# Peptides against a protein of PDB entry 5A53: the designs that were tried, part 29

Target 1, 230 residues: chain A of PDB entry 5A53
Amino acid sequence: LVENVKQALFIPGQSCNKNLHDIMVDLSALKKPDMKRFNRKNDIHPFEDMSPLEFFSEKNDCSLMVLMTSSKKRKNNMTFIRTFGYKIYDMIELMVADNFKLLSDFKKLTFTVGLKPMFTFQGAAFDTHPVYKQIKSLFLDFFRGESTDLQDVAGLQHVISMTIQGDFQDGEPLPNVLFRVYKLKSYKSDQGGKRLPRIELVEIGPRLDFKIGRIHTPSPDMVTEAHKKP

## One batch from the design tools (peptide)

Design b1_p17_2_s2 (made by RFdiffusion4, then SolubleMPNN; from b1_p17_2, 5 letters changed)
Fold by OpenDDE base, seed 5:
Structure b1_p17_2_s2 (fold): chain B 230 residues (1-230), chain A 17 residues (1-17)
Amino acid sequence: as target 1 above (230 residues)
Amino acid sequence: EILNKEEYEKYVQQLLS
């Protein structure tokens, strides 16, 4: 079964800075080999005009896009875009807090390119709140694609942890989403003849705290079409 | 026995909690 893995396109915006570039490089490394990056800045304002993104989606055959922009109001902003039929499905701004860590800030570990990560989501709102449901859906789509096939545990290399930072009530600002990446290390534990693998998680980066910004939600018609099983 | 995927995921979830 040719897994139709969703391809991602990373786009430096006009206001992309060095920090965002570095974050882009590190985050996109987790999407290899199913990732493209533009090497030039593009003046795109997705909440004003979505047509350039639809154009890029079609021309690059990418249903996932990430736009890197930064302003005083929206510092270190990663706009995540999904398309369906090369039309915008949804968008969400996720601003990286200043406490971010790059891959270079962690111990360099060897990894195999192309292994799909396992996800963990901490916070009930990931299942109940529309914004966090979108975030959960987005990141699952981004890294796992459409394949529901149970990946062999032997092929599990990375764990991506997403945590809602604290509890919140209706009307309160939405807490940040803490994005953490771990490498799974399996050790042979010889405990009493049962080789139970001892698993250790080693943080490998990047470490990103996402502040939630603007959101574009799909039309009901697009939701219906996108969920139609072929 | 290799932990099945669900058990493994549960284990990892416990490690991350």
Scores: peptide ipSAE 0.019, ipTM 0.554, DockQ to the pose 0.225; fails the geometry check
Fold by OpenDDE base, seed 3:
Structure b1_p17_2_s2 (fold): chain B 230 residues (1-230), chain A 17 residues (1-17)
Amino acid sequence: as target 1 above (230 residues)
Amino acid sequence: EILNKEEYEKYVQQLLS
């Protein structure tokens, strides 16, 4: 089964700065080889006019897009966009907190490009709350592609961890989502039994704490169309 | 070893704890 891996386009907005550019480079490295980046800034305001994004989706054949913008109200803002048939499916603003770490802040480890990451989601809201369900769905689509029921642990190189920062009640502000990336180190257990190898996790970056911003949810009609298996 | 999605998530959660 040739998995149709979704292609991603990273777009620097007009207000993109050096920090956002560096974050863009590091995060997009995890999506190689299924990633494109624009080198020029583009004046795009997706919550005002979505047409430019739909145009870029079609022209670049990318169903995933990330727009990098920054303002006083929305500092270090990564707008994640998904399209279906080159039309906007959903959007979510995820603002990177100032405590971010780049790949250069971690020990350099050899990484094989193109291996599928494992995911872990910490927090019950990822399965129950509509916003966190969208985030979970988005990141699974973005970095893993189509989910297979069976995963070979032997082929796993890295883990993407997403954690909801604390508990919350109805009506309270939504906690941040902590994004972490780890490399798996497997050690052969000397005991000859069918025991799972001892695995150690080493953080490799980037380290991003996401504050949740504005959201665009798909229409019921688009949801139905997107879930129709061809 | 091949793990299903649920087994894998439990395994990773144990590693992160």
Scores: peptide ipSAE 0.068, ipTM 0.692, DockQ to the pose 0.457; fails the geometry check
Fold by OpenDDE base, seed 4:
Structure b1_p17_2_s2 (fold): chain B 230 residues (1-230), chain A 17 residues (1-17)
Amino acid sequence: as target 1 above (230 residues)
Amino acid sequence: EILNKEEYEKYVQQLLS
């Protein structure tokens, strides 16, 4: 079974600034060729009215959207939206901390566009806490690419790493999620045979620390429909 | 090398461990 790759639409909001634009460009580069970007700002407030996003989802045939906005309360805010049947499935605000690094801040390395990333999720909460489960699901859905029964490991090139910044207890603010991208370098093992090669991970960017903001969760009915296998 | 989904996930986990 081959599942279609989900297409992403990046939308500059009315308050999108240069930093957010640069972040958008760099993050969206990881989604090429399955990505569209709007060049013009759009006045969208998804937690007030979701209808414009549903319209864009349908018109652009994109089930993934990222809205770039910035305010005093929600600085460098990336609102990640997923749709199902062109209706809003879920949304989450992820605000980029000021310590972000762009691709230009790292050593230029050769990168093949369109290869499937590997994923690492560090933190038990990614499997147990509803918010972090949503984040994990979102980023897997966003960057995983085509789902195929057979995969060639020879094409493995880069790793998307997501880490929960520290432990937390009930009632405490949710720790940031550290987003990192690495290129995998493989070295032949000296011992030969079917042994796994020695690997080195080199950070290639962008580097983003996400502060979690507002969340919209899907209705139970939408969850059931979205998980129905065709 | 071509792997199925289960083998691939195991391979990736071992590779990144």
Scores: peptide ipSAE 0.283, ipTM 0.842, DockQ to the pose 0.865
Fold by OpenDDE base, seed 1:
Structure b1_p17_2_s2 (fold): chain B 230 residues (1-230), chain A 17 residues (1-17)
Amino acid sequence: as target 1 above (230 residues)
Amino acid sequence: EILNKEEYEKYVQQLLS
């Protein structure tokens, strides 16, 4: 089964700064080799006009896009876009908090390009709240692609942890999502039995705290169409 | 060792805790 791995396109917006560029580089490294980056800034405002993104989706054959913008109101903003049939499916703004850490802030560890990460989600809202459900769906779609039922633990290199920062009630601002990346170090247990290898987790970065911004949800018709395609 | 998705997620959750 040729896994149709979804391709991602990273787009610097007109307001993209050095910090956002660095974040883009580090986050996109986790998506290699299934990633493209534009070198030039593009003046795109997806919540005003989505047509340029649909054009880029089609021309680059990318169903995933990330637009990097920064303003006073939306600092370090990563707009995640998914397309279906090169039409906008959904969008979400995730603003990176100032406490971010880059890969250079962690111990350099070698990793194999192209290994799919395992995801962990901490917070009940990832299963119940529509916004966090979208975030969960997005990141799973972004990094895993099509789900395989069986995963070889020995082949697992990365764990991406996503945590909702605290509890919240209806009508309150949505807590940030804490994005953490770990490398798995497996040690062969000398005990010859079917014992799970001893695994240690080492944070490798980037470390991102996402503040949730604007959201575009798919139409019911698009949801139905997206689920029909195997 | 091959774990199913649920077992694997549970295992990783235990490692992160």
Scores: peptide ipSAE 0.051, ipTM 0.669, DockQ to the pose 0.535; fails the geometry check

Design b1_p17_2_s3 (made by RFdiffusion4, then SolubleMPNN; from b1_p17_2, 6 letters changed)
Fold by OpenDDE base, seed 3:
Structure b1_p17_2_s3 (fold): chain B 230 residues (1-230), chain A 17 residues (1-17)
Amino acid sequence: as target 1 above (230 residues)
Amino acid sequence: KILNKEEFEKFVEELLS
């Protein structure tokens, strides 16, 4: 089965700063080799005009895009965009909180490029609430690609954990999503006859807390078209 | 025993809790 791995394009917006650039570099490293990065700032406002993003999607053959912008109202904003047929499918703003950690803040561990991460989602809302369902779908689509039934557990190096920060009720602000990346370490326990492998998780970064911003949802017609298997 | 996806996800959730 030829996995149709979606390609990602990372775009610095006009208001992109050093922190966002560093976050972009570190997060995009997890998408290697299936990512491109622009080295120039682009004046794009996706919630005002989506046409420039559709143009970039087509010209770069990327169905995933991340726009890096920052303002007083939307500080450290990562706008995640998906396209279908080079037309905007959905968008979501995820603002990175100031407590972020870069890869340089963690112990450097070697990893094989191109290995698919395993995901864990903590919070019932990932399966029930429309916004968190979109976030779950987005990140699975972004980093894992299409699920093949044959997940060779042999070779899983990375776990991406996404946690909803606390409970919420209807009408309350949506809690942040905590993004964490771990490496799996297997230790041979030499204690007694049954060698149960001990697995430990080591955080490798980046560490990002996402505040949810604006959302664009697809039309029912686009949903139907995107789910039609060719 | 190789954990299936669901078993592994549960295991990781337990480690992170």
Scores: peptide ipSAE 0.082, ipTM 0.719, DockQ to the pose 0.180; fails the geometry check
Fold by OpenDDE base, seed 2:
Structure b1_p17_2_s3 (fold): chain B 230 residues (1-230), chain A 17 residues (1-17)
Amino acid sequence: as target 1 above (230 residues)
Amino acid sequence: KILNKEEFEKFVEELLS
């Protein structure tokens, strides 16, 4: 079965700055080789007009897009977009807090391109709250793809950890999502003829705290179509 | 709460066991 790996397109918006560019480069590196980046700024406002994104999705054959914009109201804003049949499925704004760390802020480690990360989600709301369920779905779709096969532990190189920053009640602002990336070091220890795995984690970056912004949810019809087995 | 490194390592070990 040829894994239908979803391709991602990273788009600098007109208001893209150096920090966003650096974040874009570092985050997109985790998606190699299934990633394209535009080198020119594009004037796109997805919550006003989605048509340009649908055009880019089709033209570049990318079902995943990330738009990099920044304003006073929405600083360091990464708009994550998914398409289905080159039509907008969903969108979410995730604004990167100023305390971000780039790959250059961490110890450089050897990396094998193309290995899929394991994910960990910390917070019950990832399974119950619609916004956090969308975030969970998005990041799984973005980096892991549709393959449900148990990842061979032997091929596990990276762990992406996503944590909801604290508890919240109904009507309260949604807590940030803390994005962390670790390299996994696995050692086999022989104890009494049983090989017990010993695991060490090293943070490799980037380190991003996401503030949740605007959301576009799919229509019920699109949800049904997207979940149909091809 | 973000798990510290040790807590996270234990968690991952449990997931991979």
Scores: peptide ipSAE 0.029, ipTM 0.650, DockQ to the pose 0.077
Fold by OpenDDE base, seed 4:
Structure b1_p17_2_s3 (fold): chain B 230 residues (1-230), chain A 17 residues (1-17)
Amino acid sequence: as target 1 above (230 residues)
Amino acid sequence: KILNKEEFEKFVEELLS
């Protein structure tokens, strides 16, 4: 089953600043060619009114959206939105910490546009905790690209790593999610007849630490519909 | 624990193996 690649729309909010714009450009570069960016700021408040986002989803045929906003309470906020049938499925606010690094902060490496990244998720909560399950699902949907049965390891160029920053107990604030992007370099090792390829990872950026904000979860009915294989 | 570069490389190697 070839799953259709989900298209992403990046939307500058009214409070979008230069830093958020730069982050948007760098993160969206990883989604090329399946990405659109608005050049104009839009006054959208998704947790107050979702209708404008549903309109944009339908008009642009995008099932993924990212709204860039910043306030004193929610600095460098990236609201990730998924739609199903052009209706809001889920939303999550991920605020970028001030220690972010842009692509320009790393050694410029050429990468092939459109290659499917490999994912690594570090932290048991990605499989057990509802919020981190949603984050895992979201980023897989966002960057996974075309699902081909043949995972040709030979075509693997990028690794997206997501790590939960530390342990937490019930009732404690949810730890940040550390987003890292690496390029895989394969070296032919001549060691002892077994040509085991030595793999090296080179960080290519962007480097983002996400603080978790507000969440909208899908209705049970929408979950059932979204899991129905066409 | 946040995996350092070496730990991550080892992890990826194990996954690709």
Scores: peptide ipSAE 0.029, ipTM 0.650, DockQ to the pose 0.077
Fold by OpenDDE base, seed 1:
Structure b1_p17_2_s3 (fold): chain B 230 residues (1-230), chain A 17 residues (1-17)
Amino acid sequence: as target 1 above (230 residues)
Amino acid sequence: KILNKEEFEKFVEELLS
Protein backbone atom coordinates (compact mmCIF):
# COMPACT_ATOMS: atom_id res chain seq x y z
CA LEU B 1 0.00 0.00 0.00
CA VAL B 2 1.58 3.25 -1.11
CA GLU B 3 1.31 5.37 2.00
CA ASN B 4 -0.80 8.38 1.07
CA VAL B 5 1.72 10.90 2.31
CA LYS B 6 0.03 14.27 2.62
CA GLN B 7 1.50 16.94 0.39
CA ALA B 8 2.28 20.39 1.74
CA LEU B 9 2.02 23.72 -0.08
CA PHE B 10 3.98 26.69 1.26
CA ILE B 11 2.50 30.04 0.28
CA PRO B 12 4.20 33.38 0.80
CA GLY B 13 1.59 35.98 1.66
CA GLN B 14 1.74 39.58 0.53
CA SER B 15 3.52 40.56 3.74
CA CYS B 16 6.08 37.74 3.59
CA ASN B 17 9.57 39.02 4.38
CA LYS B 18 13.09 37.59 4.10
CA ASN B 19 13.03 36.03 7.56
CA LEU B 20 9.76 34.24 6.86
CA HIS B 21 11.06 33.12 3.50
CA ASP B 22 14.15 31.64 5.13
CA ILE B 23 12.03 29.93 7.79
CA MET B 24 9.77 28.58 5.05
CA VAL B 25 12.72 27.16 3.14
CA ASP B 26 14.21 25.50 6.19
CA LEU B 27 10.97 24.05 7.54
CA SER B 28 9.90 22.81 4.11
CA ALA B 29 13.24 21.04 3.71
CA LEU B 30 12.05 18.62 6.40
CA LYS B 31 8.98 17.87 4.29
CA LYS B 32 10.89 17.04 1.10
CA PRO B 33 10.03 15.52 -1.29
CA ASP B 34 6.36 15.98 -0.34
CA MET B 35 6.19 19.75 -0.54
CA LYS B 36 5.60 22.55 -3.02
CA ARG B 37 6.47 26.22 -2.65
CA PHE B 38 5.05 29.20 -4.44
CA ASN B 39 7.67 31.65 -5.61
CA ARG B 40 5.22 34.55 -5.84
CA LYS B 41 3.43 36.39 -3.08
CA ASN B 42 -0.31 35.86 -2.79
CA ASP B 43 -2.72 38.22 -1.07
CA ILE B 44 -4.61 35.73 1.11
CA HIS B 45 -6.46 36.41 4.34
CA PRO B 46 -7.66 32.98 5.48
CA PHE B 47 -9.69 34.15 8.47
CA GLU B 48 -11.63 36.53 6.21
CA ASP B 49 -12.00 34.37 3.10
CA MET B 50 -10.94 30.72 2.93
CA SER B 51 -11.96 30.21 -0.72
CA PRO B 52 -8.52 30.93 -2.24
CA LEU B 53 -6.94 28.29 0.00
CA GLU B 54 -9.54 25.70 -0.95
CA PHE B 55 -8.82 26.51 -4.59
CA PHE B 56 -5.07 26.05 -4.08
CA SER B 57 -5.64 22.82 -2.17
CA GLU B 58 -7.57 21.34 -5.06
CA LYS B 59 -5.39 22.74 -7.85
CA ASN B 60 -2.15 21.50 -6.27
CA ASP B 61 -3.59 18.36 -4.65
CA CYS B 62 -2.26 19.47 -1.28
CA SER B 63 -4.14 18.78 1.95
CA LEU B 64 -1.58 20.74 3.97
CA MET B 65 -0.85 24.43 3.47
CA VAL B 66 1.30 26.97 5.26
CA LEU B 67 0.71 30.68 4.68
CA MET B 68 3.60 33.01 5.55
CA THR B 69 2.54 36.51 6.66
CA SER B 70 3.82 39.24 8.95
CA SER B 71 2.24 42.28 10.57
CA LYS B 72 2.74 44.37 13.69
CA LYS B 73 0.08 42.33 15.48
CA ARG B 74 1.10 38.95 14.02
CA LYS B 75 4.83 39.01 13.34
CA ASN B 76 6.40 36.01 11.57
CA ASN B 77 3.03 34.29 11.32
CA MET B 78 2.77 30.79 9.90
CA THR B 79 -0.85 29.88 9.32
CA PHE B 80 -1.13 26.10 9.12
CA ILE B 81 -4.15 24.90 7.16
CA ARG B 82 -5.48 21.40 6.67
CA THR B 83 -8.12 20.48 4.14
CA PHE B 84 -10.38 17.49 3.78
CA GLY B 85 -11.91 16.95 0.38
CA TYR B 86 -10.30 20.27 -0.57
CA LYS B 87 -12.43 22.06 2.04
CA ILE B 88 -10.91 23.76 5.06
CA TYR B 89 -10.73 21.35 7.98
CA ASP B 90 -8.81 23.44 10.49
CA MET B 91 -6.42 26.38 10.72
CA ILE B 92 -4.01 27.66 13.33
CA GLU B 93 -1.73 30.68 13.46
CA LEU B 94 1.73 29.97 14.86
CA MET B 95 3.93 33.03 15.14
CA VAL B 96 7.69 32.44 15.17
CA ALA B 97 9.45 34.31 17.97
CA ASP B 98 12.46 36.49 17.11
CA ASN B 99 14.91 34.05 18.72
CA PHE B 100 14.57 31.58 15.85
CA LYS B 101 17.58 29.76 14.40
CA LEU B 102 17.97 28.63 10.80
CA LEU B 103 19.68 25.50 9.49
CA SER B 104 22.70 27.66 8.68
CA ASP B 105 23.09 28.40 12.39
CA PHE B 106 23.84 24.73 13.10
CA LYS B 107 26.59 22.37 12.06
CA LYS B 108 25.90 21.04 8.60
CA LEU B 109 24.99 17.40 8.77
CA THR B 110 24.12 15.15 5.88
CA PHE B 111 20.66 13.66 5.98
CA THR B 112 18.61 11.39 3.77
CA VAL B 113 15.62 13.07 2.17
CA GLY B 114 12.27 11.46 2.86
CA LEU B 115 12.94 9.81 6.21
CA LYS B 116 10.07 10.27 8.63
CA PRO B 117 10.84 11.89 11.96
CA MET B 118 10.07 10.57 15.38
CA PHE B 119 8.00 12.93 17.51
CA THR B 120 8.15 13.72 21.18
CA PHE B 121 5.58 15.89 22.92
CA GLN B 122 6.34 17.39 26.32
CA GLY B 123 3.39 18.73 28.27
CA ALA B 124 0.20 17.13 29.53
CA ALA B 125 -1.87 19.72 27.69
CA PHE B 126 -1.00 18.05 24.37
CA ASP B 127 -3.42 15.32 25.40
CA THR B 128 -6.04 17.35 27.29
CA HIS B 129 -6.27 20.92 26.01
CA PRO B 130 -8.11 21.36 22.69
CA VAL B 131 -5.63 23.84 21.19
CA TYR B 132 -2.57 21.78 22.01
CA LYS B 133 -4.35 18.63 20.87
CA GLN B 134 -4.89 20.33 17.53
CA ILE B 135 -1.21 21.32 17.36
CA LYS B 136 -0.13 17.76 18.15
CA SER B 137 -2.51 16.37 15.54
CA LEU B 138 -1.37 18.92 12.96
CA PHE B 139 2.36 18.25 13.29
CA LEU B 140 1.92 14.48 13.37
CA ASP B 141 -0.21 14.77 10.26
CA PHE B 142 2.23 17.16 8.61
CA PHE B 143 5.31 14.96 8.95
CA ARG B 144 4.08 11.40 9.35
CA GLY B 145 0.82 11.31 7.48
CA GLU B 146 -1.67 8.52 8.03
CA SER B 147 0.89 5.73 8.21
CA THR B 148 0.47 3.64 11.35
CA ASP B 149 3.39 1.40 10.49
CA LEU B 150 5.92 1.19 13.26
CA GLN B 151 9.04 2.70 11.82
CA ASP B 152 12.09 0.57 12.29
CA VAL B 153 14.25 2.32 14.86
CA ALA B 154 17.21 1.64 12.59
CA GLY B 155 15.62 3.88 9.99
CA LEU B 156 15.10 6.83 12.30
CA GLN B 157 17.10 9.89 11.38
CA HIS B 158 15.24 12.79 12.92
CA VAL B 159 13.52 13.57 16.17
CA ILE B 160 11.14 16.50 16.36
CA SER B 161 10.56 17.68 19.90
CA MET B 162 7.58 19.86 20.76
CA THR B 163 7.43 21.31 24.26
CA ILE B 164 4.85 23.52 25.94
CA GLN B 165 6.82 26.34 27.55
CA GLY B 166 5.68 26.17 31.15
CA ASP B 167 2.48 25.62 33.07
CA PHE B 168 -0.68 27.66 32.67
CA GLN B 169 -4.09 28.02 34.28
CA ASP B 170 -7.49 28.38 32.68
CA GLY B 171 -7.96 31.86 31.25
CA GLU B 172 -4.24 32.59 31.03
CA PRO B 173 -2.44 33.14 27.73
CA LEU B 174 -1.36 29.88 26.17
CA PRO B 175 2.38 29.20 26.52
CA ASN B 176 4.53 28.97 23.42
CA VAL B 177 5.33 25.66 21.78
CA LEU B 178 9.05 25.04 21.42
CA PHE B 179 9.89 23.28 18.16
CA ARG B 180 13.28 21.53 18.02
CA VAL B 181 14.78 19.19 15.44
CA TYR B 182 17.48 16.65 16.24
CA LYS B 183 19.45 14.15 14.22
CA LEU B 184 19.89 10.75 15.80
CA LYS B 185 23.39 9.35 15.93
CA SER B 186 23.74 5.72 16.86
CA TYR B 187 27.02 4.47 18.21
CA LYS B 188 27.97 0.94 19.04
CA SER B 189 29.42 1.16 22.51
CA ASP B 190 31.21 -1.90 23.79
CA GLN B 191 30.60 -1.71 27.51
CA GLY B 192 31.76 -4.87 29.26
CA GLY B 193 31.23 -7.06 26.22
CA LYS B 194 27.61 -5.96 25.90
CA ARG B 195 26.94 -3.97 22.78
CA LEU B 196 24.68 -1.30 24.16
CA PRO B 197 23.38 1.01 21.49
CA ARG B 198 24.28 4.55 22.40
CA ILE B 199 22.08 7.21 20.87
CA GLU B 200 23.16 10.82 20.68
CA LEU B 201 20.92 13.69 19.62
CA VAL B 202 22.39 16.58 17.67
CA GLU B 203 20.27 19.66 17.10
CA ILE B 204 20.15 20.45 13.38
CA GLY B 205 17.48 23.15 13.21
CA PRO B 206 15.45 25.01 12.52
CA ARG B 207 14.75 26.19 16.06
CA LEU B 208 11.31 27.77 16.33
CA ASP B 209 9.33 29.05 19.30
CA PHE B 210 5.68 29.25 18.28
CA LYS B 211 3.28 31.76 19.77
CA ILE B 212 -0.30 30.59 19.29
CA GLY B 213 -2.67 32.90 17.43
CA ARG B 214 -6.12 32.47 15.91
CA ILE B 215 -7.68 29.06 15.42
CA HIS B 216 -10.36 27.62 13.19
CA THR B 217 -11.76 24.30 14.39
CA PRO B 218 -13.60 21.80 12.22
CA SER B 219 -17.31 21.20 12.47
CA PRO B 220 -18.36 18.00 14.25
CA ASP B 221 -19.66 16.67 10.95
CA MET B 222 -16.32 17.23 9.25
CA VAL B 223 -14.50 15.53 12.13
CA THR B 224 -16.70 12.49 11.66
CA GLU B 225 -16.11 12.42 7.91
CA ALA B 226 -12.35 12.88 8.24
CA HIS B 227 -12.06 9.93 10.64
CA LYS B 228 -14.06 7.58 8.44
CA LYS B 229 -11.56 5.09 7.19
CA PRO B 230 -12.36 4.27 3.62
CA LYS A 1 9.39 20.62 32.49
CA ILE A 2 11.54 21.49 29.49
CA LEU A 3 14.06 18.72 29.08
CA ASN A 4 17.65 19.62 28.48
CA LYS A 5 19.60 17.78 25.79
CA GLU A 6 20.84 15.08 28.13
CA GLU A 7 17.43 14.48 29.65
CA PHE A 8 15.92 14.35 26.20
CA GLU A 9 18.52 11.88 24.97
CA LYS A 10 17.75 9.61 27.90
CA PHE A 11 14.08 9.92 27.16
CA VAL A 12 14.60 8.98 23.52
CA GLU A 13 16.82 6.08 24.52
CA GLU A 14 14.09 4.80 26.79
CA LEU A 15 11.57 5.11 23.97
CA LEU A 16 13.82 3.25 21.58
CA SER A 17 14.76 0.50 23.98
Scores: peptide ipSAE 0.028, ipTM 0.653, DockQ to the pose 0.078

Design b1_p17_2_s4 (made by RFdiffusion4, then SolubleMPNN; from b1_p17_2, 5 letters changed)
Fold by OpenDDE base, seed 3:
Structure b1_p17_2_s4 (fold): chain B 230 residues (1-230), chain A 17 residues (1-17)
Amino acid sequence: as target 1 above (230 residues)
Amino acid sequence: EILNKEEFEEFVKQLLS
């Protein structure tokens, strides 16, 4: 089965700072080898003009992009962009809270590049609310790709956990999404003659709490085209 | 394989809850 793995491009915006750069490096490490990073800042404002992103999508053959910007109103902002046919499909701003942790804050563990993570989503809104449905779709698309059925559990080393921070009602601000990354450790337990494997989760980072910002949703026509199997 | 994908996901969810 030829897996159509989507390529990601990480772009420092003009207002990208050291913290965002570090977050970019750590998060993009989970996307290796299917990612590129720009080393220069680019003055891009996607909610004002999307054309530069469409240009970069085509020139770099990347259908996933992450723009790193920071302002007083939108601090530590990661804008996630998806394209279809090198045209903008959807966008979402996810602002990283100040309590973030980098990979250097956790115990260094050996990592096999290229293994697909398992995802867990905590919160009913991931299946019912349009914004959280988009977030779920985005992260599954970003890290797992289109072929989800071929993952042998025996080859899993990572778990990405996404949790909606609390309950909310209609008209209330949308709770943050807690992003956590774990490594699976399997231990042989010799208890009572039956060797039952014990599985433990070890957090490896990065640890990110996402505040939801602006969203661009695709037109109905683009949705129809994107779901047409070639 | 001791757990299928669904069982494993449920197991992980329980650990993280």
Scores: peptide ipSAE 0.054, ipTM 0.679, DockQ to the pose 0.183
Fold by OpenDDE base, seed 2:
Structure b1_p17_2_s4 (fold): chain B 230 residues (1-230), chain A 17 residues (1-17)
Amino acid sequence: as target 1 above (230 residues)
Amino acid sequence: EILNKEEFEEFVKQLLS
């Protein structure tokens, strides 16, 4: 079965700044080689007019898009967009808090390009709350793709951890999602002539705390179509 | 593989054992 890996397009908006550019570069590096980046700013406002994104989706054959914008109201805003049949499926704004860390802030480690990450989700709401369910679905779709085969532990290189920052009740503001990336480091220990592997997790970045913004949810009809087996 | 917090902790413990 040829893995139909979804392609991602990173788009700097008109208000994209240096910080967002750096975040874009670092996050997109995790999606290599299935990633494209625009080098020019584009004036796109997805919650006002979605047609330019649908055009880019079709033109670049990308079902995943990330728009980088920043304003006083929505600072360091990453709008994650998914398309189905080159039409908008869903969108979510995730604003990066100022305490972010770039890959350059961590120890540089060698890695193999193209290995799929393992995911860990901390917080019951990832399975029950519609917004966090969408976030979970989005990131799984973005970095893992459609393949649900149990990842061979031997091929595990990266761990992506997503944590809901604290408990919340109905009607309260939604807590941030803490995005962390780790690399598995294996050590060979010689004890009594037997080599026992010792494994440690090392944070490699980027480190992002996401504040949840505006959301566009798919129509029930589109949900049904998207879940049909091709 | 998708793990919750408890499963992840167990996985890490197993890897560290």
Scores: peptide ipSAE 0.024, ipTM 0.622, DockQ to the pose 0.144
Fold by OpenDDE base, seed 1:
Structure b1_p17_2_s4 (fold): chain B 230 residues (1-230), chain A 17 residues (1-17)
Amino acid sequence: as target 1 above (230 residues)
Amino acid sequence: EILNKEEFEEFVKQLLS
């Protein structure tokens, strides 16, 4: 069964500003063509009432949603939502730090729409800590969908790097997650008759540092159902 | 050149280091 690529819906909240809009546009460009965006603001508060999101999930056939909101307490907040059977599976608030860079801040490079990025995760907590495990799962789900065992390096265009910013102890605030996007450049290097492909990484943006906010975790029953392979 | 997932991830990690 070719697992259907998950579709993403980007929703500007009532408090969405120009910066968030620009971030939304740039991040969603990486999800093309499997992306929809609302052009109107919607007054949604997912941690108070999840029903509107479930409605949008079903109506738009999107299992991924991103709500763009901003307040004094939660500035530049991207709430990532996943649904299963059009019911909320999990949610996480990721607030973009003010040091963000847009695609326009980098050298314009042509890219092919629809190529799946490779992911790299830096930090042991991505495999051990429940919050970072959720983040890892979310972003893999958001951009890759089905994992193929063999990847042709020549066919890879993008690398998404996610790094936990520093070490932390139990009970301490969770470090930010550094989100970086690179384009792979392959050069034919003739070194000594051996065609060793030289690969270079060029940052293309956006550059986002995510501060972790509120989280909604799935029920054990929903986890079991979501992992049932048909 | 086809790298398996683990080899490719390690390669990229080395490039980013």
Scores: peptide ipSAE 0.067, ipTM 0.696, DockQ to the pose 0.495; fails the geometry check
Fold by OpenDDE base, seed 4:
Structure b1_p17_2_s4 (fold): chain B 230 residues (1-230), chain A 17 residues (1-17)
Amino acid sequence: as target 1 above (230 residues)
Amino acid sequence: EILNKEEFEEFVKQLLS
């Protein structure tokens, strides 16, 4: 089964700044060629009115959207939106911490556009906690690319790592999610006659620490519909 | 625990093994 690759639309909000723009460019580069970017700022407030996003979803045939906004309360805010049938499925605010690193901060490495990344999730909450389950699902949908039955490791170029920053208890603020991107380097090692490939990871960026903000969860009806037509 | 680079590399090696 070949799943259709979901298209992403990156939207600068009215309060989008240079840093957010740079982050947008770097993060969207990982989604090429299945990505569109608006150059014009749009005054969108998704938690107040979702209609403009649904309009953009339909007009651009994108089931993934990222809105870039920044305020005193929500600095460097990336609102990730998914649609189903061009209607809002879910939304989550992920605010980028000030310690972010851009692609230019790392050694420039060439990569093939369109290769499927491998994902690693560190933290039990990715499998048990509703919010982190949503984050996991979102990023898998966002960057997974074409699903083929043949997982050929030979085609693996890069790894996207997501880590929950520390343990937490009920009632405590949710820890940040650490987003890291690595390129896989495979070396032929002649150790003891067995050619075991030595794999090294090189961070290529961007480096983003996400603080979790507001969340919109799908209605039970939409969940049922989305599971019927993946 | 947050895996450092070396720990992560080892983890990935185990996954690909």
Scores: peptide ipSAE 0.030, ipTM 0.652, DockQ to the pose 0.054

